# Ledger of designs, part 59: peptides against a protein of PDB entry 5VJI

Target 1, 62 residues: chain A of PDB entry 5VJI
Amino acid sequence: NTLVVLHKSGLLEITLKTKELIRQNQATQAELDQLKEQTQMFIEATKSRAPQAWAKLQASLT

## One batch from the design tools (peptide; made by RFdiffusion4, then SolubleMPNN)

Design b2_p25_2_s4 (from b2_p25_2, 15 letters changed)
Fold by OpenDDE base, seed 1:
Structure b2_p25_2_s4 (fold): chain B 62 residues (1-62), chain A 25 residues (1-25)
Amino acid sequence: as target 1 above (62 residues)
Amino acid sequence: DLEKKLQEYQQLLEQLEEEEKKLKE
């Protein structure tokens, strides 16, 4: 099968490393998107005196 | 296109994971 061929050819290690890098990239992107959202909530909270905006921000940080 | 390349890699990896699973069964 393809897995055995990749192992014997030495390409399996590279393939698995690539898999891990893709996974890490996706995880980092998700964290970055979350941070961007939190930043937006912070901006909205600073512009608003409404307690609801601060409550929303606080909930996102816990 | 980076997105297309990532999709191609993901599909390949999924196939390899399925084959690996079958080998362990």
Scores: peptide ipSAE 0.048, ipTM 0.514, DockQ to the pose 0.021
Fold by OpenDDE base, seed 5:
Structure b2_p25_2_s4 (fold): chain B 62 residues (1-62), chain A 25 residues (1-25)
Amino acid sequence: as target 1 above (62 residues)
Amino acid sequence: DLEKKLQEYQQLLEQLEEEEKKLKE
């Protein structure tokens, strides 16, 4: 099968490492997006005296 | 483009993951 061919050619290790790097990149991007969202909620909460904006921020942090 | 190439490569990796799973079973 394809896996056996990749192993014998020495490309399997590189392929598996690439798979892991893609996964890690996706996870890091998700964390970054969450931080961006939390930052935006913080900015909106500071602009408004409405308790709803602070409640949204609090919910995102817990 | 880069997005299409990445998607094609991810599909190949998914196929390899299935073959890895079958090999371990």
Scores: peptide ipSAE 0.042, ipTM 0.519, DockQ to the pose 0.021
Fold by OpenDDE base, seed 4:
Structure b2_p25_2_s4 (fold): chain B 62 residues (1-62), chain A 25 residues (1-25)
Amino acid sequence: as target 1 above (62 residues)
Amino acid sequence: DLEKKLQEYQQLLEQLEEEEKKLKE
């Protein structure tokens, strides 16, 4: 089967490594998106004297 | 987009990993 061929050719290891790299990329992207959102909340909190903006920021960090 | 393509490839690779797991059983 295809899996056996991949294993014998050494491509299975590369395939699995590629899968892991894709997963890591997705995780990193998610963290980046979260950081962007938190940064926006921080900016809004610094511009506002309203407690609500700081409350939102605090909630995002907990 | 690139993200969608990567997700598609990830799904295919996951299937191969599952098949590998079955071979090790």
Scores: peptide ipSAE 0.053, ipTM 0.549, DockQ to the pose 0.022
Fold by OpenDDE base, seed 3:
Structure b2_p25_2_s4 (fold): chain B 62 residues (1-62), chain A 25 residues (1-25)
Amino acid sequence: as target 1 above (62 residues)
Amino acid sequence: DLEKKLQEYQQLLEQLEEEEKKLKE
């Protein structure tokens, strides 16, 4: 099978490392997206006098 | 396109994980 072929060729280690890097990239991207969302809520809260915008921001920081 | 390549690699990795699982069973 493909796994055996990759092991014999020496490429399995690289493949497994790539898997881990992809996972880490996904986690980092999720954190970045969360920060972007929080930044947007902050911008909206500063533009608005509505207490609802501040409540939404506060909820995001929990 | 990086996203496209990542998707291709994820699909390949999923195949490898299934094959690895079968080898361990």
Scores: peptide ipSAE 0.051, ipTM 0.524, DockQ to the pose 0.022

Design b2_p25_3_s1 (from b2_p25_3, 15 letters changed)
Fold by OpenDDE base, seed 1:
Structure b2_p25_3_s1 (fold): chain B 62 residues (1-62), chain A 25 residues (1-25)
Amino acid sequence: as target 1 above (62 residues)
Amino acid sequence: MAENQELTLKLQELLKQLEEQAKEL
């Protein structure tokens, strides 16, 4: 049984852990990208002093 | 013999999938 051999060798655990780390990295990258976008909206709101830019930022934070 | 060969091929496929996923990061 291939699954039994993979389990006993520890390779299954490594494989599953690697897949989980990839998933976590992707989630963290998405959060980072969101933060970058929010930072850009904050910069634009500060520069323009336009109520619409602040409203856009506020909407992104909710 | 056939079972060990099948196991080897499956392991190679798993490694290939992990390498491809790592390139997408």
Scores: peptide ipSAE 0.027, ipTM 0.509, DockQ to the pose 0.040
Fold by OpenDDE base, seed 4:
Structure b2_p25_3_s1 (fold): chain B 62 residues (1-62), chain A 25 residues (1-25)
Amino acid sequence: as target 1 above (62 residues)
Amino acid sequence: MAENQELTLKLQELLKQLEEQAKEL
């Protein structure tokens, strides 16, 4: 059974750990991208002084 | 960072084991 061989070789552990690291990296990247977007919305709200831009920022923070 | 380093070390160890097995063939 291939799964048994992968487990005994340690390749299964590596595969599972790699998948988890990829998942965590993707989650962290998404949080970073969201923060960047919120920062941009803040900059735009400050420049435009438009209530709509502040409302958009507020909606992103809730 | 630590988890990636641990994974790297494990990969290196497995590669070393595979290389040693290949020499015995």
Scores: peptide ipSAE 0.027, ipTM 0.484, DockQ to the pose 0.098
Fold by OpenDDE base, seed 3:
Structure b2_p25_3_s1 (fold): chain B 62 residues (1-62), chain A 25 residues (1-25)
Amino acid sequence: as target 1 above (62 residues)
Amino acid sequence: MAENQELTLKLQELLKQLEEQAKEL
């Protein structure tokens, strides 16, 4: 059984840990992308001084 | 950044294949 071989070799533990690290990396990347978008909206709001740009930024923070 | 995302997707696909094979055994 391949699963038994993977378990006995320790590769199953490594595989499961790698899966969890990928999941955590994806979550962190999503937070980073959101922060980048919010930063861009902040820059645009400061440049335009338009109330709509500030409203868009505020909506992204809630 | 794109290369790390591609590598992540490839690793996820390999993990999925291993999980599927493990279920069939």
Scores: peptide ipSAE 0.031, ipTM 0.534, DockQ to the pose 0.220
Fold by OpenDDE base, seed 2:
Structure b2_p25_3_s1 (fold): chain B 62 residues (1-62), chain A 25 residues (1-25)
Amino acid sequence: as target 1 above (62 residues)
Amino acid sequence: MAENQELTLKLQELLKQLEEQAKEL
């Protein structure tokens, strides 16, 4: 059984851990991208006299 | 012999999948 060999070799644990780390990295990257976008909207809102820029920022924070 | 070949192919497929996922990061 290939699964038993993978488990005994430690490769199954490494493979599953690597997949989980990839998933966590992707989630963290998505959060970082969202924060960057929110920061950009904040910069634009501070430069703009338009109430719409603040409304967009507020909508992104909810 | 056949079992070792099957194991090798399975490991190669798992590595390929990990490499593909790593390129999407």
Scores: peptide ipSAE 0.027, ipTM 0.506, DockQ to the pose 0.040

Design b2_p25_3_s2 (from b2_p25_3, 15 letters changed)
Fold by OpenDDE base, seed 1:
Structure b2_p25_3_s2 (fold): chain B 62 residues (1-62), chain A 25 residues (1-25)
Amino acid sequence: as target 1 above (62 residues)
Amino acid sequence: MEKNEEETLKLKELLKKIEEEIKKL
């Protein structure tokens, strides 16, 4: 069966490890994207004296 | 020839399975 061939070739372990590394990379990228968005909202809130920009930032942090 | 064809088929099936798992990520 294909699973036995995968296991014996070591490619199953490599595939599972690669899958986990991609998952971790995606999670880290999502955190970075969130931090970039929050940083942009903070910059806009500091430039804009508008209470709405601070309300948007506060909503993103909760 | 038959053994090499069988090994080639197994390798193609393996690659296809890896590609399908990558597409699900």
Scores: peptide ipSAE 0.035, ipTM 0.501, DockQ to the pose 0.035
Fold by OpenDDE base, seed 2:
Parts: C-alpha cells; structure tokens; sequence
Structure b2_p25_3_s2 (fold): chain B 62 residues (1-62), chain A 25 residues (1-25)
C-alpha cells in the first residue's frame, strides 16, 4: 500500500508539515503586507494635513 | 506488468497529487 510506505518513510509527516508551513507563511506574509500598507497610510496622513488621509487610515484599522 | 512496476506507478501518481496540492496553497 503506497500510503503505508509513505507513512513508514516519514514522507507523509514531512509533506503535511510542509503544507502547514506554506499556509502559515502565506498568512504571515498577508499580515506583513497589511502592516506595510497601514504604515504607508500613516506616513501619508502625517505629511498631509488633509482629514481624508486620516479617515483612510482609520478605515484600514477597523 | 510486474508488482513493482504497478507500485512504482502508484507512487508517481501520489507524488503528482502532493505537488498539485502544494501548488494550490
């Protein structure tokens, strides 16, 4: 049975762990990209005296 | 077809499925 061979070799565990690590990496990358965008909006809001830039930042934090 | 050839083909099919599932992440 191919699944039994894959399990006994440890390759099933490695495959499942690799899939989980890829998923976690994608989630962490999305959070990092969101934080970068929020940081950029904050920099723009501090440079701009326009109330609209602060409103955009506030909307991104909710 | 020898038993070993059949088992080898089944293993290749499983590896292909693993690769396709990784590409979907």
Amino acid sequence: as target 1 above (62 residues)
Amino acid sequence: MEKNEEETLKLKELLKKIEEEIKKL
Scores: peptide ipSAE 0.031, ipTM 0.495, DockQ to the pose 0.033
Fold by OpenDDE base, seed 5:
Structure b2_p25_3_s2 (fold): chain B 62 residues (1-62), chain A 25 residues (1-25)
Amino acid sequence: as target 1 above (62 residues)
Amino acid sequence: MEKNEEETLKLKELLKKIEEEIKKL
């Protein structure tokens, strides 16, 4: 049984842990990308005299 | 098929299953 061989070799645990770390890395990367976008909207709002740029930033934080 | 060839095939099948489980997230 392949599952028994994976379990006995420790490779099942490594595989499951690697899968979970990849999932967590993807979630963290998505949060970082969102923060980068919010930072860019903040930079644009500070350069702009348009109140719409601040409204766009506010909407991204809610 | 020699015993070593059979064991090698089983190992390749095992590695393939590991790769597929990693890909599924």
Scores: peptide ipSAE 0.035, ipTM 0.493, DockQ to the pose 0.036
Fold by OpenDDE base, seed 4:
Structure b2_p25_3_s2 (fold): chain B 62 residues (1-62), chain A 25 residues (1-25)
Amino acid sequence: as target 1 above (62 residues)
Amino acid sequence: MEKNEEETLKLKELLKKIEEEIKKL
């Protein structure tokens, strides 16, 4: 049974942990990318003084 | 095919599936 061999070798645990760490890293990266985008919209809103840029920022925060 | 060869092949197939699942992340 290959699954039993994989489990007993510790490779299954390493694999599952690696997959979970990659998933968590991707989730954190997505949050960071969203924050970067919101920050960029804030910078643009402050520079442009355009009501639509503030509306776009507000929409991104809700 | 000897039993050990069969188990080795199945292990390689499992590892390949694991690698493909990692690549999708």
Scores: peptide ipSAE 0.033, ipTM 0.509, DockQ to the pose 0.034; fails the geometry check

Design b2_p25_3_s3 (from b2_p25_3, 17 letters changed)
Fold by OpenDDE base, seed 3:
Structure b2_p25_3_s3 (fold): chain B 62 residues (1-62), chain A 25 residues (1-25)
Amino acid sequence: as target 1 above (62 residues)
Amino acid sequence: MEENKELTLKLKELEEKIEKEKKKL
């Protein structure tokens, strides 16, 4: 069957490893996006000096 | 980065095998 051929060729191993690398890349990208958002909230808090902006930042870090 | 290098080498080996089998058909 196709799965046996993929396994014997080594393509199954490459496919599974590629899927794992894609998953890891997506997780890392999500962490970077979150950090970018938190950094923006920090910049806004420092500019506004408003207690509400600091409260918003604090809520995002919990 | 290292994993991608390993995968690249394995991919090249697989492509060479596929090309050899294709020539037998």
Scores: peptide ipSAE 0.032, ipTM 0.515, DockQ to the pose 0.100
Fold by OpenDDE base, seed 5:
Structure b2_p25_3_s3 (fold): chain B 62 residues (1-62), chain A 25 residues (1-25)
Amino acid sequence: as target 1 above (62 residues)
Amino acid sequence: MEENKELTLKLKELEEKIEKEKKKL
């Protein structure tokens, strides 16, 4: 049984932990990308006198 | 970071066990 061999060797634990770390990394990357986008909208809003740029930033934060 | 460190240690332990068994053959 392949599952029994993987469990006894410790490879199953490492594989499952690696999958969880990949999932967490993907979630953190999504948050980072969102923050980068919000930062860009903030920069554009500070350069603009148009209220629409601030409205876009506010919508991204809610 | 800590989870990756733990995983690295477990990987090294596994590699050491595999190498020990290989030498017994």
Scores: peptide ipSAE 0.031, ipTM 0.498, DockQ to the pose 0.091
Fold by OpenDDE base, seed 2:
Structure b2_p25_3_s3 (fold): chain B 62 residues (1-62), chain A 25 residues (1-25)
Amino acid sequence: as target 1 above (62 residues)
Amino acid sequence: MEENKELTLKLKELEEKIEKEKKKL
């Protein structure tokens, strides 16, 4: 069957490892996107000096 | 990076196997 051929060729292992690397990359990208957003809120808080901007940043970190 | 390097080596090994089988046909 096709699965046996893929396993014996090594293509199954490569496919599964590629899927795992893609998953890890997506998770890391989501963390980076969150950090970028938090960094932007920090920049806005420092510029505005408004208590509301700091409260918004604090809410994003909890 | 190391995982990608290992995957690249395995991919090359697979390509070499495929090429050997093609030459037998």
Scores: peptide ipSAE 0.032, ipTM 0.510, DockQ to the pose 0.096
Fold by OpenDDE base, seed 1:
Structure b2_p25_3_s3 (fold): chain B 62 residues (1-62), chain A 25 residues (1-25)
Amino acid sequence: as target 1 above (62 residues)
Amino acid sequence: MEENKELTLKLKELEEKIEKEKKKL
């Protein structure tokens, strides 16, 4: 049985931990991308003084 | 970073185990 061999070798633990690290990395990258977008909207709102830019930023934060 | 250290140690332990078994063949 491949699963038994994988468990006894220690590769199962390493494989599962690697999958979890990949998942965490993907989640952190998504949060970082969202923060970059929100930061850009904030910069544009401060430059334009346009009510529409502030409304767009506010909508992104809710 | 800590998770990567743990994974690195486990990988090293596995490699040492494989090398020991290889020497018995």
Scores: peptide ipSAE 0.031, ipTM 0.498, DockQ to the pose 0.089

Design b2_p25_3_s4 (from b2_p25_3, 16 letters changed)
Fold by OpenDDE base, seed 3:
Structure b2_p25_3_s4 (fold): chain B 62 residues (1-62), chain A 25 residues (1-25)
Amino acid sequence: as target 1 above (62 residues)
Amino acid sequence: MKENEEKTKKLQETLKKLEEQIKKL
């Protein structure tokens, strides 16, 4: 069984750990992208002073 | 001799499957 060979070689543990690290990295990257977008909306709201830009920022924070 | 060859083939097939999974991420 390929799974038994993986387990005995330690490659199963490395693979499972790598998958978990990739999942965590993707989640952290999504949070960073969201924070970057919110920061951009804050900059635009501050520059434009337009009520619509503040409403857009508020909608992104809820 | 034959048992080590079979273990090597199974390891190679496994590495190939891992590479294919990594390429899909």
Scores: peptide ipSAE 0.038, ipTM 0.553, DockQ to the pose 0.036
Fold by OpenDDE base, seed 2:
Structure b2_p25_3_s4 (fold): chain B 62 residues (1-62), chain A 25 residues (1-25)
Amino acid sequence: as target 1 above (62 residues)
Amino acid sequence: MKENEEKTKKLQETLKKLEEQIKKL
């Protein structure tokens, strides 16, 4: 059975762990991209002093 | 000899499918 050979070689564990690490990396990357966008909106809000730029930032945090 | 070759081919096919699944994540 191929699955038994993969399990005994440790390759199944490595593959499953790699799959999980890729999933976690994608989630962390999405959080970083969101934080970058929020940081940009904060910089724009501080520069413009316009209530509309603060409303945009507040909407992104909800 | 033939049984080991068949086992090797089945292992390679399984690894290829796993690599394809990883590339789609």
Scores: peptide ipSAE 0.044, ipTM 0.523, DockQ to the pose 0.034; fails the geometry check
Fold by OpenDDE base, seed 4:
Structure b2_p25_3_s4 (fold): chain B 62 residues (1-62), chain A 25 residues (1-25)
Amino acid sequence: as target 1 above (62 residues)
Amino acid sequence: MKENEEKTKKLQETLKKLEEQIKKL
């Protein structure tokens, strides 16, 4: 059974851990991208003083 | 000889399965 051989070689654990690390990296990158976007909306809201730019920022924080 | 051939085949199957799992990332 290939699964038994993968388990006994340790390669299954390495592969599963690598998949989890990639997933965590992707999640952290998405959080960073969201924070960058929110920061940009905050800068724009502060510059424009427009109520619509503040409403856009508020909608991104909910 | 036959035991080493079987071990080699099992290793090749393992590598192939790992490659298939990597391609699905």
Scores: peptide ipSAE 0.056, ipTM 0.570, DockQ to the pose 0.033
Fold by OpenDDE base, seed 1:
Structure b2_p25_3_s4 (fold): chain B 62 residues (1-62), chain A 25 residues (1-25)
Amino acid sequence: as target 1 above (62 residues)
Amino acid sequence: MKENEEKTKKLQETLKKLEEQIKKL
């Protein structure tokens, strides 16, 4: 059974841990990308003084 | 000789399955 061989070699644990680290990295990257987008919308809202730019920022925070 | 061949086959099956899992991440 290939699963038993993977478990006995320790490679299953390494693979599962690597999968979890990739998942955590992807989640952190998504939060970082969202923060970058919100920061850009805040910069545009402060520059444009347009009510529409503030409405876009508010919609991204809810 | 037969024992080393069996160990090699088990290792190859393990590596192949690991590669298939990595490609699906």
Scores: peptide ipSAE 0.054, ipTM 0.563, DockQ to the pose 0.034

Design b2_p25_7_s1 (from b2_p25_7, 15 letters changed)
Fold by OpenDDE base, seed 5:
Structure b2_p25_7_s1 (fold): chain B 62 residues (1-62), chain A 25 residues (1-25)
Amino acid sequence: as target 1 above (62 residues)
Amino acid sequence: SELEKLKQQLLEKAQQMIQEIEKKE
C-alpha cells in the first residue's frame, strides 16, 4: 500500500520529521510572542507611575 | 458528472493517505 511505499522510499520519515519541526517552530514562536508581550507591558510599566501597569505585568509572569 | 466523481475519488484517496501518515505519530 501507499504507507509501505512511503516508508521504503524514506518519504514518510521526511514527512514526520517535517511535522515535528513545524510543531517545535510553533512552540518557539509562541514563547517569542509571549516574551514580546511581556516586554511591551514592562515598557509601559516603566513609562507610567501607575501601580496597575506593574500589576498587569506581574500577572502575565505567572 | 464524471469529473466530480473523479474529484471525489482523488479526495478520498488523499484523506486515506493523510490518515495513514497521522497514525505513525
Scores: peptide ipSAE 0.022, ipTM 0.458, DockQ to the pose 0.010
Fold by OpenDDE base, seed 1:
Structure b2_p25_7_s1 (fold): chain B 62 residues (1-62), chain A 25 residues (1-25)
Amino acid sequence: as target 1 above (62 residues)
Amino acid sequence: SELEKLKQQLLEKAQQMIQEIEKKE
């Protein structure tokens, strides 16, 4: 079948590796987005005297 | 039309191939 041909040609390995790299890229982007959000919360907490802002930041770090 | 039928068949085949690849992950 087609899968066997893809396997023998090496294209299956390349395809699966590419998919894994895309997944890793997405995971890294998610971590980056989280860091950006945490940074924003930190900035807001430093500007705010309200304990709620610090509580929100602390909750995001756990 | 026959052309649309062929397109649909190709899409279905592609989807089947994708599923076969994904189950090997």
Scores: peptide ipSAE 0.021, ipTM 0.444, DockQ to the pose 0.011
Fold by OpenDDE base, seed 2:
Structure b2_p25_7_s1 (fold): chain B 62 residues (1-62), chain A 25 residues (1-25)
Amino acid sequence: as target 1 above (62 residues)
Amino acid sequence: SELEKLKQQLLEKAQQMIQEIEKKE
C-alpha cells in the first residue's frame, strides 16, 4: 500500500520529521510572540506612571 | 454532478491516506 511505499522510499521519515519540526516551530513562534508582547507592555509601563500599565504587565506574567 | 462526485471521492481517499501517515506518529 501507499504507506509501505512511503516507508521504503524514506519519504515517510521525512514527512514525519517535517511535521514535528513544524510543530516545534509553531511552539517557538508562540513563545517568541508572547515575549514580544510582554516586552512591549514592559516598555509602556516604564514610560507611564499609570498603575493600569503595570497591572496589564503583571497579568501577562501569570 | 458526476465530476463533483469524483472530486469528493478523491478528497476522501486523500484524507484516509493522511490519517494512515499520522498513525505512525
Scores: peptide ipSAE 0.020, ipTM 0.435, DockQ to the pose 0.011
Fold by OpenDDE base, seed 4:
Structure b2_p25_7_s1 (fold): chain B 62 residues (1-62), chain A 25 residues (1-25)
Amino acid sequence: as target 1 above (62 residues)
Amino acid sequence: SELEKLKQQLLEKAQQMIQEIEKKE
């Protein structure tokens, strides 16, 4: 069947590895986006000196 | 056309291959 052919040709392994790499890339991107957001909240907290801004940042780190 | 029929057959085969790959996840 098609699956057996894909396995024997090595294409299945490559495809599954590619999908895993895409997943890892997406996870890393999510972490990066979170860090960017936390950085922005930190900047805003330092500018405003408002307790609510620091509370918001602290909540994001928990 | 016959060309469009072939294209459709290839698309269906590709979809079947994708489904089989997803079963291995």
Scores: peptide ipSAE 0.023, ipTM 0.470, DockQ to the pose 0.010; fails the geometry check

Design b2_p25_7_s2 (from b2_p25_7, 19 letters changed)
Fold by OpenDDE base, seed 2:
Structure b2_p25_7_s2 (fold): chain B 62 residues (1-62), chain A 25 residues (1-25)
Amino acid sequence: as target 1 above (62 residues)
Amino acid sequence: SALEKARQQLLKKAQEMIEQIKKLE
């Protein structure tokens, strides 16, 4: 049985752990992307005197 | 060709293994 062989060799554990790490990486990447966008909006807001830029930033933080 | 048939069989087996592993996630 292939599953038994994978289990005994330790490859099943590695595979399942890898899938979990990928999931965690995806979640972290999503947070990083959000932070990047917020940082960009902050930069734009500081460069402009437009209240709309600050409003957009505020909306992104809530 | 015989080589292509063998490749297809290996791909099929690999896919079956992946699906079985997914059930354990």
Scores: peptide ipSAE 0.029, ipTM 0.469, DockQ to the pose 0.010
Fold by OpenDDE base, seed 1:
Structure b2_p25_7_s2 (fold): chain B 62 residues (1-62), chain A 25 residues (1-25)
Amino acid sequence: as target 1 above (62 residues)
Amino acid sequence: SALEKARQQLLKKAQEMIEQIKKLE
């Protein structure tokens, strides 16, 4: 059947690997976005020197 | 039409293949 043909040709392995890479890329992007937000909160905390800004940053790190 | 039936059959087969691939992950 088609699945057997895909397996024997190596295309199934490529397809599965591609899906996994996409998943990993999405996870990495989410981590990057989180880091960007944390960096922004850090910048704001340093500028304002307000305890609430530091508390907000601390909350984001937990 | 025959063309639409063929299109639907192709889409159905593609979906079945996708589901089978997902089970192998």
Scores: peptide ipSAE 0.030, ipTM 0.496, DockQ to the pose 0.010
Fold by OpenDDE base, seed 5:
Structure b2_p25_7_s2 (fold): chain B 62 residues (1-62), chain A 25 residues (1-25)
Amino acid sequence: as target 1 above (62 residues)
Amino acid sequence: SALEKARQQLLKKAQEMIEQIKKLE
């Protein structure tokens, strides 16, 4: 069957590896986005005299 | 047309193969 052919040709391994890499990339991107948001909150907290900005940052780090 | 029908059949088969591969992740 097709699965056997894909396995023997090595294309199945490549396909599965590619899909896993895509998944990992998506997870890493999500972490990066979170860090970027936290960085922005930190910047805003340093610029603000309002304690609310620091509270918001603290909440994001929990 | 016959060509369009053939294209659709190939696309259907390809999608079925993709779904089978996804189950192996």
Scores: peptide ipSAE 0.030, ipTM 0.468, DockQ to the pose 0.010
Fold by OpenDDE base, seed 3:
Structure b2_p25_7_s2 (fold): chain B 62 residues (1-62), chain A 25 residues (1-25)
Amino acid sequence: as target 1 above (62 residues)
Amino acid sequence: SALEKARQQLLKKAQEMIEQIKKLE
């Protein structure tokens, strides 16, 4: 069957590894996006000096 | 058409392969 062919060809290992790498990449990307957002909030807080902006940043870091 | 039938068969087979691979994750 297809699974046997994939296994014997080595493609199954590559496929499974690729899927795991995609998963890891997605997790890393989510962390990166969060950091970008936090950085933006920090920049806005420093510019405005408004208590609300600092409150937003603090909330995001919780 | 024969071409569309072939396309559908390929898509079906691909989906079956994907489902089989997913079970091994």
Scores: peptide ipSAE 0.032, ipTM 0.495, DockQ to the pose 0.011; fails the geometry check

